# Peptides against a protein of PDB entry 5LHZ: the designs that were tried, part 48

Target 1, 78 residues: chain A of PDB entry 5LHZ
Amino acid sequence: QLLKSVFVKNVGWATQLTSGAVWVQFNDGSQLVVQAGVSSISYTSPNGQTTRYGENEKLPDYIKQKLQCLSSILLMFS

## One batch from the design tools (peptide; made by RFdiffusion4, then SolubleMPNN)

Design b2_p13_7_s3 (from b2_p13_7, 7 letters changed)
Fold by OpenDDE base, seed 2:
Formats: structure tokens, C-alpha cells, sequence
Structure b2_p13_7_s3 (fold): chain B 78 residues (1-78), chain A 13 residues (1-13)
């Protein structure tokens, strides 16, 4: 279930889930799901392909960019 | 970076 959603200008929507996860739906159609206590993140590309990334693997630059954006969003929730 | 994100999330819980 959804806890709350916030609109982030030039980014998309960020939603806190009752599970503790944060779900970001980017304007480009991609999605990112992160959750404390889980060692991986979930990225869904605009074409619907979902990939999970662990904490010790090399991330594509576009994923890094979205994570940096997410960092700012999380600070906004605080 | 990923670990940093998870740490920030932990603060929201």
C-alpha cells in the first residue's frame, strides 16, 4: 500500500510504501525501488525490463544518476 | 552510493 506520494519537479513521483520501500517513477518512464534492509535495488527501464543491482556491483551511469537524484529526494522526505 | 541510499532510507523508518 501507498503511504504518501510527492511530486518532484523535473524528476517524477516518489512514493513511500507501507513496506518501507521508496518507489520513484521517473518522467522517462523508468522506475526505481529501494528499501532499507534489502541489499539490492530494483530498476525498471522504460521498456519494462527489471534488473536488480547489489551493493557491490558496477552500476551503469544512468543508474548512478537516478540514485543521486533519489538521494536528494530522500533528504526531502526528512 | 547504493549503501548510502539504504542508510538514508533507514532514517525514514
Amino acid sequence: as target 1 above (78 residues)
Amino acid sequence: LLSEIRQLLAELS
Scores: peptide ipSAE 0.419, ipTM 0.856, DockQ to the pose 0.823
Fold by OpenDDE base, seed 1:
Structure b2_p13_7_s3 (fold): chain B 78 residues (1-78), chain A 13 residues (1-13)
Amino acid sequence: as target 1 above (78 residues)
Amino acid sequence: LLSEIRQLLAELS
């Protein structure tokens, strides 16, 4: 279930789930799901392909950029 | 980076 959703200008929507995850729906059509206690993140590209990334692997630059954006979003939640 | 994000998330839970 959804706990709280916030609109982020020039980014998209960020939603906190009751599961403890945060779900970001970016304006470019991609999605990112991160969860405390889970060692991987879930990224869905605009074409619908979903990929999970672990903490020890090299991330594409566009993923890093979205994670940096997520960091800023999380600061807004606190 | 991922660990930092998850730690921030944990504070919200």
Scores: peptide ipSAE 0.419, ipTM 0.856, DockQ to the pose 0.889
Fold by OpenDDE base, seed 4:
Structure b2_p13_7_s3 (fold): chain B 78 residues (1-78), chain A 13 residues (1-13)
Amino acid sequence: as target 1 above (78 residues)
Amino acid sequence: LLSEIRQLLAELS
């Protein structure tokens, strides 16, 4: 279930879920889901392909960029 | 980076 959704200019929508996860829907059609207590993140590309990334693996630059954006979003939520 | 994200997330929950 959705707890809170916020519009982020030039980024998309960020939603806090009752599960404790944060779901970001980017303007480019991609999606990112992160959750405390889970060692991996979920990224869905615009074509619908979902990939999970762990803490100790190399991240694509576009993922890093979105994570940096997410970091800023999380700070706004606090 | 992921650990930082999760840490921030933990503060929200």
Scores: peptide ipSAE 0.423, ipTM 0.858, DockQ to the pose 0.870; fails the geometry check
Fold by OpenDDE base, seed 3:
Structure b2_p13_7_s3 (fold): chain B 78 residues (1-78), chain A 13 residues (1-13)
Amino acid sequence: as target 1 above (78 residues)
Amino acid sequence: LLSEIRQLLAELS
């Protein structure tokens, strides 16, 4: 279930789910799903491939950039 | 970075 969706200029859409997750749909076609209490994040590339990344593993730079963007979005939600 | 994300997310919940 969706709780709230917000349009983020030049980024895409960010949606809070009743599950406690935040789902970001980026303009480049990629997606991120993060959830409190879960040690990994879900990234879906524009081609539809989904991978999960944990806290202690090296992240690709493009994912780090999107996470920084997500950080800004979360700060706006608070 | 992920820890920071989860911290912020926890505050929203």
Scores: peptide ipSAE 0.420, ipTM 0.856, DockQ to the pose 0.842

Design b2_p13_7_s4 (from b2_p13_7, 8 letters changed)
Fold by OpenDDE base, seed 1:
Structure b2_p13_7_s4 (fold): chain B 78 residues (1-78), chain A 13 residues (1-13)
Amino acid sequence: as target 1 above (78 residues)
Amino acid sequence: MIKEIRELLKKLS
């Protein structure tokens, strides 16, 4: 279930779920899902392919960029 | 980076 959705200019939508997860839907059609109780993040590409990334693995640059964006969003929420 | 994100998320919960 959705708790709250926020429009982020030039980014897309960020949604808090009742599960505690945060779901970002980017304008390019990609998505990120992060959750405090889960040690990995979920990235879905525009074509619908989902990949999970762990805390200690090397991340593609485009993932890093989206995570930086997410960091800014989370700071805004707090 | 992911760890940092998760820590930020904890503060929102």
Scores: peptide ipSAE 0.497, ipTM 0.883, DockQ to the pose 0.840
Fold by OpenDDE base, seed 3:
Structure b2_p13_7_s4 (fold): chain B 78 residues (1-78), chain A 13 residues (1-13)
Amino acid sequence: as target 1 above (78 residues)
Amino acid sequence: MIKEIRELLKKLS
């Protein structure tokens, strides 16, 4: 269930879920889901393909960029 | 990078 959704200019929407996860829907149609207690993140591409990335694996540059953006969003929530 | 994100999330909980 949704707890709170916020509009982020030039990024998209960020939603906090009752599960504790944060769900970002980017303007390019991609999505990220991250959650405390889960060692991997979920990325969904604009075409709907979902990939899980762990803490120890090499990340594509576009994933790194979106994670940096997410970090900024989380700082806004604090 | 992911580990740092998880630490930020813990602060929101």
Scores: peptide ipSAE 0.496, ipTM 0.882, DockQ to the pose 0.827
Fold by OpenDDE base, seed 2:
Structure b2_p13_7_s4 (fold): chain B 78 residues (1-78), chain A 13 residues (1-13)
Amino acid sequence: as target 1 above (78 residues)
Amino acid sequence: MIKEIRELLKKLS
């Protein structure tokens, strides 16, 4: 269930879920889902393939970029 | 990086 959705200029939409997760739908068609109680993140590529990334693994640059963006979004929510 | 994001999430909840 959705709690709050905000439009983020040049990024897409960011949504807080009642589960505590934050769901970002990027303009390029990719998606990120993060949650405080889960040590991994979920990334869905524009082709619809979903991959989970853990805290201790090396991340592709494009994932890092989206995570940096997500960090900024989270600060906006506070 | 992921850990830092999770920490930010904790602050929001």
Scores: peptide ipSAE 0.498, ipTM 0.883, DockQ to the pose 0.819
Fold by OpenDDE base, seed 4:
Structure b2_p13_7_s4 (fold): chain B 78 residues (1-78), chain A 13 residues (1-13)
Amino acid sequence: as target 1 above (78 residues)
Amino acid sequence: MIKEIRELLKKLS
């Protein structure tokens, strides 16, 4: 269930879920889901493929960029 | 990087 959704200019939408997760829907059609109690994040590409990434694995640059964007969004929520 | 994100999220929850 959704708690709160915020529009982020030039990025997309960020939503806090009752589960404690944060869901970002980017303008390019990709998505990120992160949750404090889960050691991995999920990325869904515009074509609908979902990949999970762990804390200790190499990340593609485009994932890093979106995570940095997410970091900024989380700071906005604070 | 992911750990840092999770730490930020933890602070908000």
Scores: peptide ipSAE 0.499, ipTM 0.884, DockQ to the pose 0.782

Design b2_p13_8_s1 (from b2_p13_8, 6 letters changed)
Fold by OpenDDE base, seed 2:
Parts: sequence; C-alpha cells; structure tokens
Structure b2_p13_8_s1 (fold): chain B 78 residues (1-78), chain A 13 residues (1-13)
Amino acid sequence: as target 1 above (78 residues)
Amino acid sequence: LLKEIRELLKKLP
C-alpha cells in the first residue's frame, strides 16, 4: 500500500509504502527500493534487471549518485 | 552511504 508519493523535480517520483519501504522511480527508468531494517537496497535498471546491493560492498558510481539523491528525498519526507 | 540511507529511513514517520 502507498502512503505518500511526492514528485521530485528533475528526478522522478518517490513513494513511501506502508511496509516502511521507500520506492523511487527515476526519470531515466531506473528504480530504487530501500527499507529500514533491511541492510540491502534494490536497484532496477532501465532494462528491468534488478540487483541488490549490500551495505559494505563497492557501489557503482551511478548507484552512489542515486543514493545521494535519495538522501535528499528522505529529508523531504521528514 | 547506504548505512546513512538506512539511518535516515528510521527517522521517517
């Protein structure tokens, strides 16, 4: 279930779910799902392939960029 | 960075 969706200029849409997850749908067609209590994130590329990334692994730069963006989004939710 | 994200999530209502 969706709790709240916000439009983020030049980024896409961010949605808070009742599960505690935040789902970001980026303009480039990629998606991120993050959730409190889960040590990994889910990234779906524009081609539809999904990868999970753990807390201590080396992240691709494009993932880091999206996570930095997500940090800003989360501040908007608070 | 990912850890930071998780900490921010904990602060959400």
Scores: peptide ipSAE 0.473, ipTM 0.876, DockQ to the pose 0.836
Fold by OpenDDE base, seed 3:
Structure b2_p13_8_s1 (fold): chain B 78 residues (1-78), chain A 13 residues (1-13)
Amino acid sequence: as target 1 above (78 residues)
Amino acid sequence: LLKEIRELLKKLP
């Protein structure tokens, strides 16, 4: 279930789920799902392909950029 | 990066 959704200018929408996960829907059609207690993140590309990334993996630059954006979003939630 | 994200998530209500 959804707890709260916030509009982020020039980014998209960020939603906190009752599970504790945060779901970001970017304007480019991609999505990120992150959750405490889970060592991996979920990235969905605009074409609908979903990939899980662990903390010890080399991340693509576009993923790093979105994670930096996510960091800023999480600060707004606090 | 992911480690930082997880730490931030722990602070959310």
Scores: peptide ipSAE 0.466, ipTM 0.874, DockQ to the pose 0.853
Fold by OpenDDE base, seed 5:
Structure b2_p13_8_s1 (fold): chain B 78 residues (1-78), chain A 13 residues (1-13)
Amino acid sequence: as target 1 above (78 residues)
Amino acid sequence: LLKEIRELLKKLP
């Protein structure tokens, strides 16, 4: 279930779920799902392919950029 | 970075 959706200029939409997860839908069609109690994140590319990344693995630069953006969004939510 | 994200999530209402 969706709790709250926020429009983020030049980024897309960020939605907080009742599960505790945060779902970001980027303007380029990609998506990120992160959750406090889970050690991995979920990235979905514009073509619909989903990949999970753990805390100790090397991340592609485009993922890092989106995570930095997400970090800023989360600070705004607090 | 992921660890930072997870810690921030814990602080959300």
Scores: peptide ipSAE 0.472, ipTM 0.875, DockQ to the pose 0.873
Fold by OpenDDE base, seed 1:
Parts: C-alpha cells; sequence; structure tokens
Structure b2_p13_8_s1 (fold): chain B 78 residues (1-78), chain A 13 residues (1-13)
C-alpha cells in the first residue's frame, strides 16, 4: 500500500510504502526499491530486468547516480 | 552510499 507519492521534476515519482520501502519510478522507465530493514536494494531496468545489490558490492555508475538522486529525495522527505 | 540510504530511510516517518 502507498503512504504518499511525490513528483520530482526531471526525475520521476517517489513513493513511500506502508512496508517502509521507498519506490522510485524514474522517467527513463527504471525503478528503485529501497528499504531500511533489507540489506539490499532492487533495481529494475526499463526492460523489466530486476537486479539486487548488496551494500558492500561495487555498483554501476548509473545506479550510483540514481541512488544519489534518491538520497536527495529522502532528505526532502525528512 | 547504500548504508547512507538505509540510514536516511530510518529517519522517515
Amino acid sequence: as target 1 above (78 residues)
Amino acid sequence: LLKEIRELLKKLP
């Protein structure tokens, strides 16, 4: 279930879920799901492929960029 | 970076 969704200009939509997860739907068709109680994040590419990334593994640059964007969004939420 | 994200999530209402 959705708690609230916010529109982020030139980024997409960010939604807080009742589960505690935050779901970002980017304009490029990709998605990120992050959750405090889960050690990994999920990234879904525009083609629908989902990959999980752990907190100690090397991330692709495009993932890092999206996460940095997400961090800015989260700062606005708090 | 992921650690930072997770810490930020903990601060959300």
Scores: peptide ipSAE 0.473, ipTM 0.876, DockQ to the pose 0.907

Design b2_p13_8_s2 (from b2_p13_8, 7 letters changed)
Fold by OpenDDE base, seed 1:
Structure b2_p13_8_s2 (fold): chain B 78 residues (1-78), chain A 13 residues (1-13)
Amino acid sequence: as target 1 above (78 residues)
Amino acid sequence: LLKEIRELLSKLP
């Protein structure tokens, strides 16, 4: 269930879920799902492949970039 | 970075 969705210019949509997760749908067709109580994040590539990344994993640069973007988005939510 | 994200999430209502 959705709580709040915000349009982010040149990025996509960010949605806060009732579960406490934040779901970002990027313009490039990729998606991120993050949640405070979960030690991993979920990334879905444009081709639909989903990968989970843990806190101590080396992340691909494109994931890091999207996470930095997410950080900015989360600051807007607060 | 993920830790930072999780910390930010914890501050959301």
Scores: peptide ipSAE 0.453, ipTM 0.869, DockQ to the pose 0.859
Fold by OpenDDE base, seed 3:
Structure b2_p13_8_s2 (fold): chain B 78 residues (1-78), chain A 13 residues (1-13)
Amino acid sequence: as target 1 above (78 residues)
Amino acid sequence: LLKEIRELLSKLP
């Protein structure tokens, strides 16, 4: 379930879940789900395809950009 | 990068 949602200008919505995960819904229709204690992240493309990436895996540039944005969002939550 | 994300997540309430 949802704990709280925050609107992020020019990015989208970021939601903290009771599970400890953070769910980001980007304006371009993509989504990211990250969670402490889990070594992988979940990315959903605008077309609805979901892919999981590990921390030692080579990431596409567009994923890196989203993660950098997420990093800034997480700093706001702290 | 993912390590940084995980570190930040661990600090959240």
Scores: peptide ipSAE 0.449, ipTM 0.868, DockQ to the pose 0.848
Fold by OpenDDE base, seed 2:
Formats: C-alpha cells, structure tokens, sequence
Structure b2_p13_8_s2 (fold): chain B 78 residues (1-78), chain A 13 residues (1-13)
C-alpha cells in the first residue's frame, strides 16, 4: 500500500510504499522501482518492458539520468 | 549510483 505520493514537476509522480520501495512514474511513461535491502532496481520502459539492473553493471545513460533524478526525489522524502 | 540510491533509501522513515 501507499504511504506518500509526491508530484515532481517535469518528472512525474514518486510514491513511497509500505514495503519500503519507492515507485516513480515518469511523464514519459517509464517507471522505476527501488527498494532498501534489494540490490537491484526495476525499470519499465514506456512500451511495458521491465528490466532489472544490479549493482556493478553498466547502465544506459537514460537510466542513469532517471536514477540521478530519483536521488533528488529521495531527499525530499527524508 | 545504485549504491547511492540504496543508501538514501535506507534513511527513509
């Protein structure tokens, strides 16, 4: 279930879940799910394809950009 | 970067 949802201008919506995950729904239709205690992140592209990325693997630039944005968002939740 | 994300997550209430 949802704990807190924040509208992020020019980005989308970020939601903190009771599970400990943070779910970001970007304006471009993509999504990111990250969670404490889990070493991988989940990215869903606008076409609905979901990919999990682990630590220490090379990430596409567009993923890096979204993660960088996510970093800023997470600071808002703290 | 992912490590940074996880560290930030761990600080959330």
Amino acid sequence: as target 1 above (78 residues)
Amino acid sequence: LLKEIRELLSKLP
Scores: peptide ipSAE 0.455, ipTM 0.870, DockQ to the pose 0.823
Fold by OpenDDE base, seed 5:
Structure b2_p13_8_s2 (fold): chain B 78 residues (1-78), chain A 13 residues (1-13)
Amino acid sequence: as target 1 above (78 residues)
Amino acid sequence: LLKEIRELLSKLP
């Protein structure tokens, strides 16, 4: 269930779910899902491939950039 | 970075 959706200029849409997850749909067609209480994140590329990343593994630079953007978005929700 | 994200998530209603 969707709780709140916010349009983010030059980024895309960010949606808070009742599950405690935040779902970001980027303009490039990629997606990030992060969940409270879960140590991994989910990234979906524009072609639909989904990859999970944990806290102790190296992240691709493009993922880091999107996570930094997500950090700013989460501050907006608070 | 992921740890920071999780901490921010835990503060959301």
Scores: peptide ipSAE 0.452, ipTM 0.869, DockQ to the pose 0.846

Design b2_p13_8_s3 (from b2_p13_8, 6 letters changed)
Fold by OpenDDE base, seed 2:
Structure b2_p13_8_s3 (fold): chain B 78 residues (1-78), chain A 13 residues (1-13)
Amino acid sequence: as target 1 above (78 residues)
Amino acid sequence: LLSEIRELLKSLP
């Protein structure tokens, strides 16, 4: 279930789920799902391919950029 | 970075 959705200009939509996860749907068609208590994040590319990244795993730059953006987005839910 | 994100999530209502 959805708790709260916010529109983020030039980024996309971010949704807080009752599960505790935050789901970001970016304008470029990619998606990111993160959750407290879970050691990995889920990234879905615009073509629908999903990849999970762990705690100490090296991240592609485009993932880092989206995570930095997410950091700012999370403040909007507080 | 991931750990920071997850810590931020813990602070959410």
Scores: peptide ipSAE 0.444, ipTM 0.868, DockQ to the pose 0.832; fails the geometry check
Fold by OpenDDE base, seed 5:
Structure b2_p13_8_s3 (fold): chain B 78 residues (1-78), chain A 13 residues (1-13)
Amino acid sequence: as target 1 above (78 residues)
Amino acid sequence: LLSEIRELLKSLP
């Protein structure tokens, strides 16, 4: 279930789910899903490929950039 | 960075 959706200018949409997850749909067609209590994140590329990244992994720069954006979004939700 | 994100999630209502 969706709790709250927020439009983020020049970024996309961010949605908080009842599960505790936050789902970000970026303008470029990619998506991020992060959830409290889960040690990995889910990234979906514009072509629909989904990859999970764990805490101990080196992240691609484009993922880091989107996570930085997500950090700002989460501060907005608080 | 991931740990930082997860900590922020814990603080959400």
Scores: peptide ipSAE 0.440, ipTM 0.867, DockQ to the pose 0.860
Fold by OpenDDE base, seed 4:
Structure b2_p13_8_s3 (fold): chain B 78 residues (1-78), chain A 13 residues (1-13)
Amino acid sequence: as target 1 above (78 residues)
Amino acid sequence: LLSEIRELLKSLP
């Protein structure tokens, strides 16, 4: 279930789920799901391909950029 | 970076 959705200018939408996850829908059509207590993140590319990345895994730059953006969003939620 | 994100998630209401 969805708890709260916020519009993020020039980024997209960020939604807090009852599960504790945060779901970001970016303007470029990609999506990111992060969850406390889960060691991996889920990224879905605009073409619909989903990839999971672990804690110690090297991340593509575009993923890092989106995570940095997410970090800022999470600070706004707090 | 991921650990930082998860730490932030833990503090969310």
Scores: peptide ipSAE 0.437, ipTM 0.866, DockQ to the pose 0.874; fails the geometry check
Fold by OpenDDE base, seed 3:
Structure b2_p13_8_s3 (fold): chain B 78 residues (1-78), chain A 13 residues (1-13)
Amino acid sequence: as target 1 above (78 residues)
Amino acid sequence: LLSEIRELLKSLP
Protein backbone atom coordinates (compact mmCIF):
# COMPACT_ATOMS: atom_id res chain seq x y z
CA GLN B 1 0.00 0.00 0.00
CA LEU B 2 1.18 3.50 -0.86
CA LEU B 3 1.08 6.25 1.73
CA LYS B 4 2.69 9.16 -0.03
CA SER B 5 4.57 9.82 -3.24
CA VAL B 6 6.89 12.78 -3.61
CA PHE B 7 8.38 14.07 -6.83
CA VAL B 8 12.08 14.83 -6.46
CA LYS B 9 13.47 17.15 -9.11
CA ASN B 10 16.27 15.62 -11.16
CA VAL B 11 15.97 12.38 -9.18
CA GLY B 12 12.58 10.75 -9.62
CA TRP B 13 9.82 9.68 -7.26
CA ALA B 14 10.00 8.62 -3.65
CA THR B 15 7.11 6.68 -2.17
CA GLN B 16 6.47 5.75 1.43
CA LEU B 17 4.77 2.37 1.82
CA THR B 18 2.52 1.17 4.62
CA SER B 19 5.10 -1.53 5.28
CA GLY B 20 7.52 1.13 6.47
CA ALA B 21 9.60 0.88 3.35
CA VAL B 22 10.57 3.72 1.06
CA TRP B 23 10.57 3.06 -2.65
CA VAL B 24 12.58 5.33 -4.91
CA GLN B 25 12.09 5.24 -8.66
CA PHE B 26 14.99 7.03 -10.27
CA ASN B 27 14.86 8.83 -13.59
CA ASP B 28 17.33 6.38 -15.08
CA GLY B 29 14.83 3.59 -14.54
CA SER B 30 16.52 2.06 -11.51
CA GLN B 31 14.78 1.55 -8.19
CA LEU B 32 15.68 1.28 -4.51
CA VAL B 33 13.61 -0.15 -1.71
CA VAL B 34 14.76 0.35 1.87
CA GLN B 35 13.03 -0.44 5.12
CA ALA B 36 13.75 0.04 8.79
CA GLY B 37 14.28 -3.23 10.57
CA VAL B 38 15.54 -4.93 7.45
CA SER B 39 19.29 -5.31 7.16
CA SER B 40 19.34 -5.33 3.38
CA ILE B 41 18.27 -3.00 0.60
CA SER B 42 16.79 -3.89 -2.75
CA TYR B 43 18.16 -2.40 -5.94
CA THR B 44 16.55 -2.93 -9.32
CA SER B 45 18.56 -1.99 -12.38
CA PRO B 46 17.00 -0.28 -15.38
CA ASN B 47 16.94 -3.66 -17.08
CA GLY B 48 14.86 -5.12 -14.28
CA GLN B 49 17.46 -7.16 -12.43
CA THR B 50 16.96 -7.01 -8.68
CA THR B 51 19.80 -7.43 -6.19
CA ARG B 52 19.74 -7.27 -2.42
CA TYR B 53 22.68 -5.79 -0.56
CA GLY B 54 23.44 -6.32 3.10
CA GLU B 55 24.82 -3.80 5.54
CA ASN B 56 28.41 -4.97 5.42
CA GLU B 57 28.62 -5.76 1.72
CA LYS B 58 30.76 -3.79 -0.66
CA LEU B 59 28.42 -1.61 -2.65
CA PRO B 60 28.97 -0.47 -6.22
CA ASP B 61 29.66 3.24 -6.46
CA TYR B 62 26.45 3.90 -8.34
CA ILE B 63 24.51 2.31 -5.49
CA LYS B 64 26.33 4.43 -2.94
CA GLN B 65 25.49 7.53 -4.92
CA LYS B 66 21.82 6.64 -4.99
CA LEU B 67 21.85 5.86 -1.29
CA GLN B 68 23.34 9.27 -0.61
CA CYS B 69 20.55 10.75 -2.66
CA LEU B 70 18.05 8.70 -0.68
CA SER B 71 19.59 9.97 2.54
CA SER B 72 18.89 13.50 1.39
CA ILE B 73 15.32 12.60 0.51
CA LEU B 74 14.71 11.01 3.89
CA LEU B 75 16.06 14.09 5.63
CA MET B 76 13.51 16.11 3.69
CA PHE B 77 10.73 13.88 5.02
CA SER B 78 11.73 14.57 8.61
CA LEU A 1 25.60 4.27 5.00
CA LEU A 2 22.90 1.61 5.16
CA SER A 3 22.79 1.99 8.92
CA GLU A 4 22.29 5.70 8.49
CA ILE A 5 19.48 5.11 6.03
CA ARG A 6 17.74 2.72 8.39
CA GLU A 7 18.04 5.15 11.27
CA LEU A 8 16.48 7.86 9.15
CA LEU A 9 13.64 5.53 8.23
CA LYS A 10 12.88 4.97 11.89
CA SER A 11 12.25 8.68 12.31
CA LEU A 12 9.80 8.99 9.45
CA PRO A 13 6.13 9.76 10.14
Scores: peptide ipSAE 0.440, ipTM 0.867, DockQ to the pose 0.887; fails the geometry check

Design b2_p13_8_s4 (from b2_p13_8, 7 letters changed)
Fold by OpenDDE base, seed 5:
Structure b2_p13_8_s4 (fold): chain B 78 residues (1-78), chain A 13 residues (1-13)
Amino acid sequence: as target 1 above (78 residues)
Amino acid sequence: LLSEIRELLRSLP
């Protein structure tokens, strides 16, 4: 279930879940789900394809960019 | 980067 949702200008929506995960819905239709205690992140492309990325694997630049946005968002939650 | 994200998550209320 949803705990808190915030609108982020020029980015999209970020939602904290009761599970401890944070779900970001970007304006381009993509999504990121991250959670403490889980070694991988979930990325969903605009076409609906979901990919999980682990800690030690190389990330596409577009994923890195979205993760940088997420870092800024998480700081706003604190 | 992922480790940084997870650390931030752990600090959330």
Scores: peptide ipSAE 0.490, ipTM 0.881, DockQ to the pose 0.867
Fold by OpenDDE base, seed 2:
Structure b2_p13_8_s4 (fold): chain B 78 residues (1-78), chain A 13 residues (1-13)
Amino acid sequence: as target 1 above (78 residues)
Amino acid sequence: LLSEIRELLRSLP
């Protein structure tokens, strides 16, 4: 279930789920799902391919950029 | 970076 959705200009939509996860749907068609208590994040590329990244895994730059954006978004939820 | 994200998540209402 959805708790709260916010529109983020030039980014997309971010939704807080009752599960504790935050789901970001970016304008470029990609998606991120992150959740406290889960050691990995889920990234879905615009082509629909989903990849999970762990805690100490090297991240592609485009993932890092989206995560940095997500940090700012999460502050909006608090 | 991931750890930072998860810390922020834990602080959400």
Scores: peptide ipSAE 0.495, ipTM 0.882, DockQ to the pose 0.845; fails the geometry check
Fold by OpenDDE base, seed 3:
Structure b2_p13_8_s4 (fold): chain B 78 residues (1-78), chain A 13 residues (1-13)
Amino acid sequence: as target 1 above (78 residues)
Amino acid sequence: LLSEIRELLRSLP
């Protein structure tokens, strides 16, 4: 279930789920799902391919950039 | 970075 969705200018939409996860839908069509207590994140590319990344795994730069953006979004929720 | 994200998530209502 969805708890709250917020529009983020020049980024997209961020949604908090009842599971505790946060789902970000970026303007470029990509998506991120992150959740505390889960060791991996889920990234979906604009073409619909989904990949999970672990904490100690090498991340592509474009994903790091989106995670930095997510960090800013989460701070706004605080 | 992921650790930081998770810490932030844990602090959210």
Scores: peptide ipSAE 0.488, ipTM 0.880, DockQ to the pose 0.892
Fold by OpenDDE base, seed 1:
Order: structure tokens, then sequence, then C-alpha cells
Structure b2_p13_8_s4 (fold): chain B 78 residues (1-78), chain A 13 residues (1-13)
């Protein structure tokens, strides 16, 4: 379930889940789910394809950009 | 980058 959702201008919505995960719904229709204690992140493209990425693999630039954006969002929550 | 993200997550209430 959802704990808190925040609107991020020109980005989308960021939601903290009771599981401890953070779920970002980007304006481009993509989604990102990250959680401490989980070795991978989940990215869903606008077409609905979901891919999990581990921390020891090369990430596409667009994923890196979204993660960097997420870093900024998380700072807002702290 | 991912490890940094996870560290930030752990700091959240």
Amino acid sequence: as target 1 above (78 residues)
Amino acid sequence: LLSEIRELLRSLP
C-alpha cells in the first residue's frame, strides 16, 4: 500500500510504499521501483516492458538519468 | 549509483 505520494514538476509522481520501496511514475509513461535491501531495480518502459537491473551491470543512459532524478527526489524526502 | 540510491532509501522514515 501507499504511504505518501508527491508530485514532482516536470517529472511525475513519486510514491513511498509501506514495503520501503519508492515508486516513480514518470511523465513519459515509464516507471521505476527501487528498494533498499533488494539487489535490483525495476524499470517499466512506456510500452509496458519491465526489466530488472542489478548494481553490477551496465545501465542504459536513460536509466541513469532517471536514477539521477530519483536521487534528487529522495533528497526532498529527507 | 544504485548503491547510493539504496543508501538514500535506508535514510527515509
Scores: peptide ipSAE 0.489, ipTM 0.881, DockQ to the pose 0.886

## One batch from the design tools (peptide; made by RFdiffusion4, then SolubleMPNN)

Design b2_p14_3_s1 (from b2_p14_3, 8 letters changed)
Fold by OpenDDE base, seed 1:
Structure b2_p14_3_s1 (fold): chain B 78 residues (1-78), chain A 14 residues (1-14)
Amino acid sequence: as target 1 above (78 residues)
Amino acid sequence: QIQKLLDKVQSFLS
């Protein structure tokens, strides 16, 4: 269930879910999900492939960039 | 919930 969806200029849409997750749908067609109580994050590429990353894994730079963007969005939500 | 998510993201970026 959705709590709130906001449009973010030059980024896409960010949605807060009742599950405690935040779901970002980027303009490039990729998606990122970060969820409370889950030790991994989920990235979906534009082609629909989903990859989960653990906290101790080395992240691709493009994922780090999107996470940094998400961090900025989360600060706006607070 | 937002703070928990912030902490999580920060952990991944550390």
Scores: peptide ipSAE 0.733, ipTM 0.935, DockQ to the pose 0.779
Fold by OpenDDE base, seed 5:
Structure b2_p14_3_s1 (fold): chain B 78 residues (1-78), chain A 14 residues (1-14)
Amino acid sequence: as target 1 above (78 residues)
Amino acid sequence: QIQKLLDKVQSFLS
């Protein structure tokens, strides 16, 4: 279930879920899901393909950029 | 919960 959904200028939509996850839908059609207690993050490409990344593996630069953006969004929610 | 998420994301970026 959705707890709160906010529009983020020049980014897209960010939604906090009752599960404790945060779901970001970027303007380019990609998505990120991050959840406490889960050792991986979820990235969905614009074509709908989802990939999970562990905290000890190398991330593509474009995902690092989106994670940095997510950090800024999370600070807005705090 | 937000702080836990922040810590997690920073861990991925470190």
Scores: peptide ipSAE 0.734, ipTM 0.935, DockQ to the pose 0.871
Fold by OpenDDE base, seed 2:
Structure b2_p14_3_s1 (fold): chain B 78 residues (1-78), chain A 14 residues (1-14)
Amino acid sequence: as target 1 above (78 residues)
Amino acid sequence: QIQKLLDKVQSFLS
């Protein structure tokens, strides 16, 4: 369930869920989900393909960029 | 919860 959704200029929408997750829907159509208590993150490409990454995996640069953006968004929620 | 997420994201970026 949704707790709070915020519009982030030039980024998209970020939603905090009651589950402890944050769900970002980027303007390019991609999505990112980060969940407290879960060791992996979920990335969905614009074409709908979803990939989960573990903490010890090498991430593509474009995902690192989105995670950095997410970090900034999380600071907005705090 | 937010701090947990921040720590997680930072871990992925480090």
Scores: peptide ipSAE 0.734, ipTM 0.935, DockQ to the pose 0.773
Fold by OpenDDE base, seed 3:
Structure b2_p14_3_s1 (fold): chain B 78 residues (1-78), chain A 14 residues (1-14)
Amino acid sequence: as target 1 above (78 residues)
Amino acid sequence: QIQKLLDKVQSFLS
């Protein structure tokens, strides 16, 4: 279930879920989901392919950039 | 809960 959605200029929409997860829908059509208690993060490409990444895994640069953006968004929710 | 997410994201970026 959705708890709250906020529009982030030049980024997209960020939604806090009742599960405690944060779901970001980027303007480029990609998505990122981060949830407490789960050791991986979920990235969905614009074509709908979903990939899960672990903490010790080598991340593509575009994923790192989106995670940095997510960090800024999370600070707004705090 | 947000702090947990912040810590997680930072861990992925470190």
Scores: peptide ipSAE 0.734, ipTM 0.935, DockQ to the pose 0.757

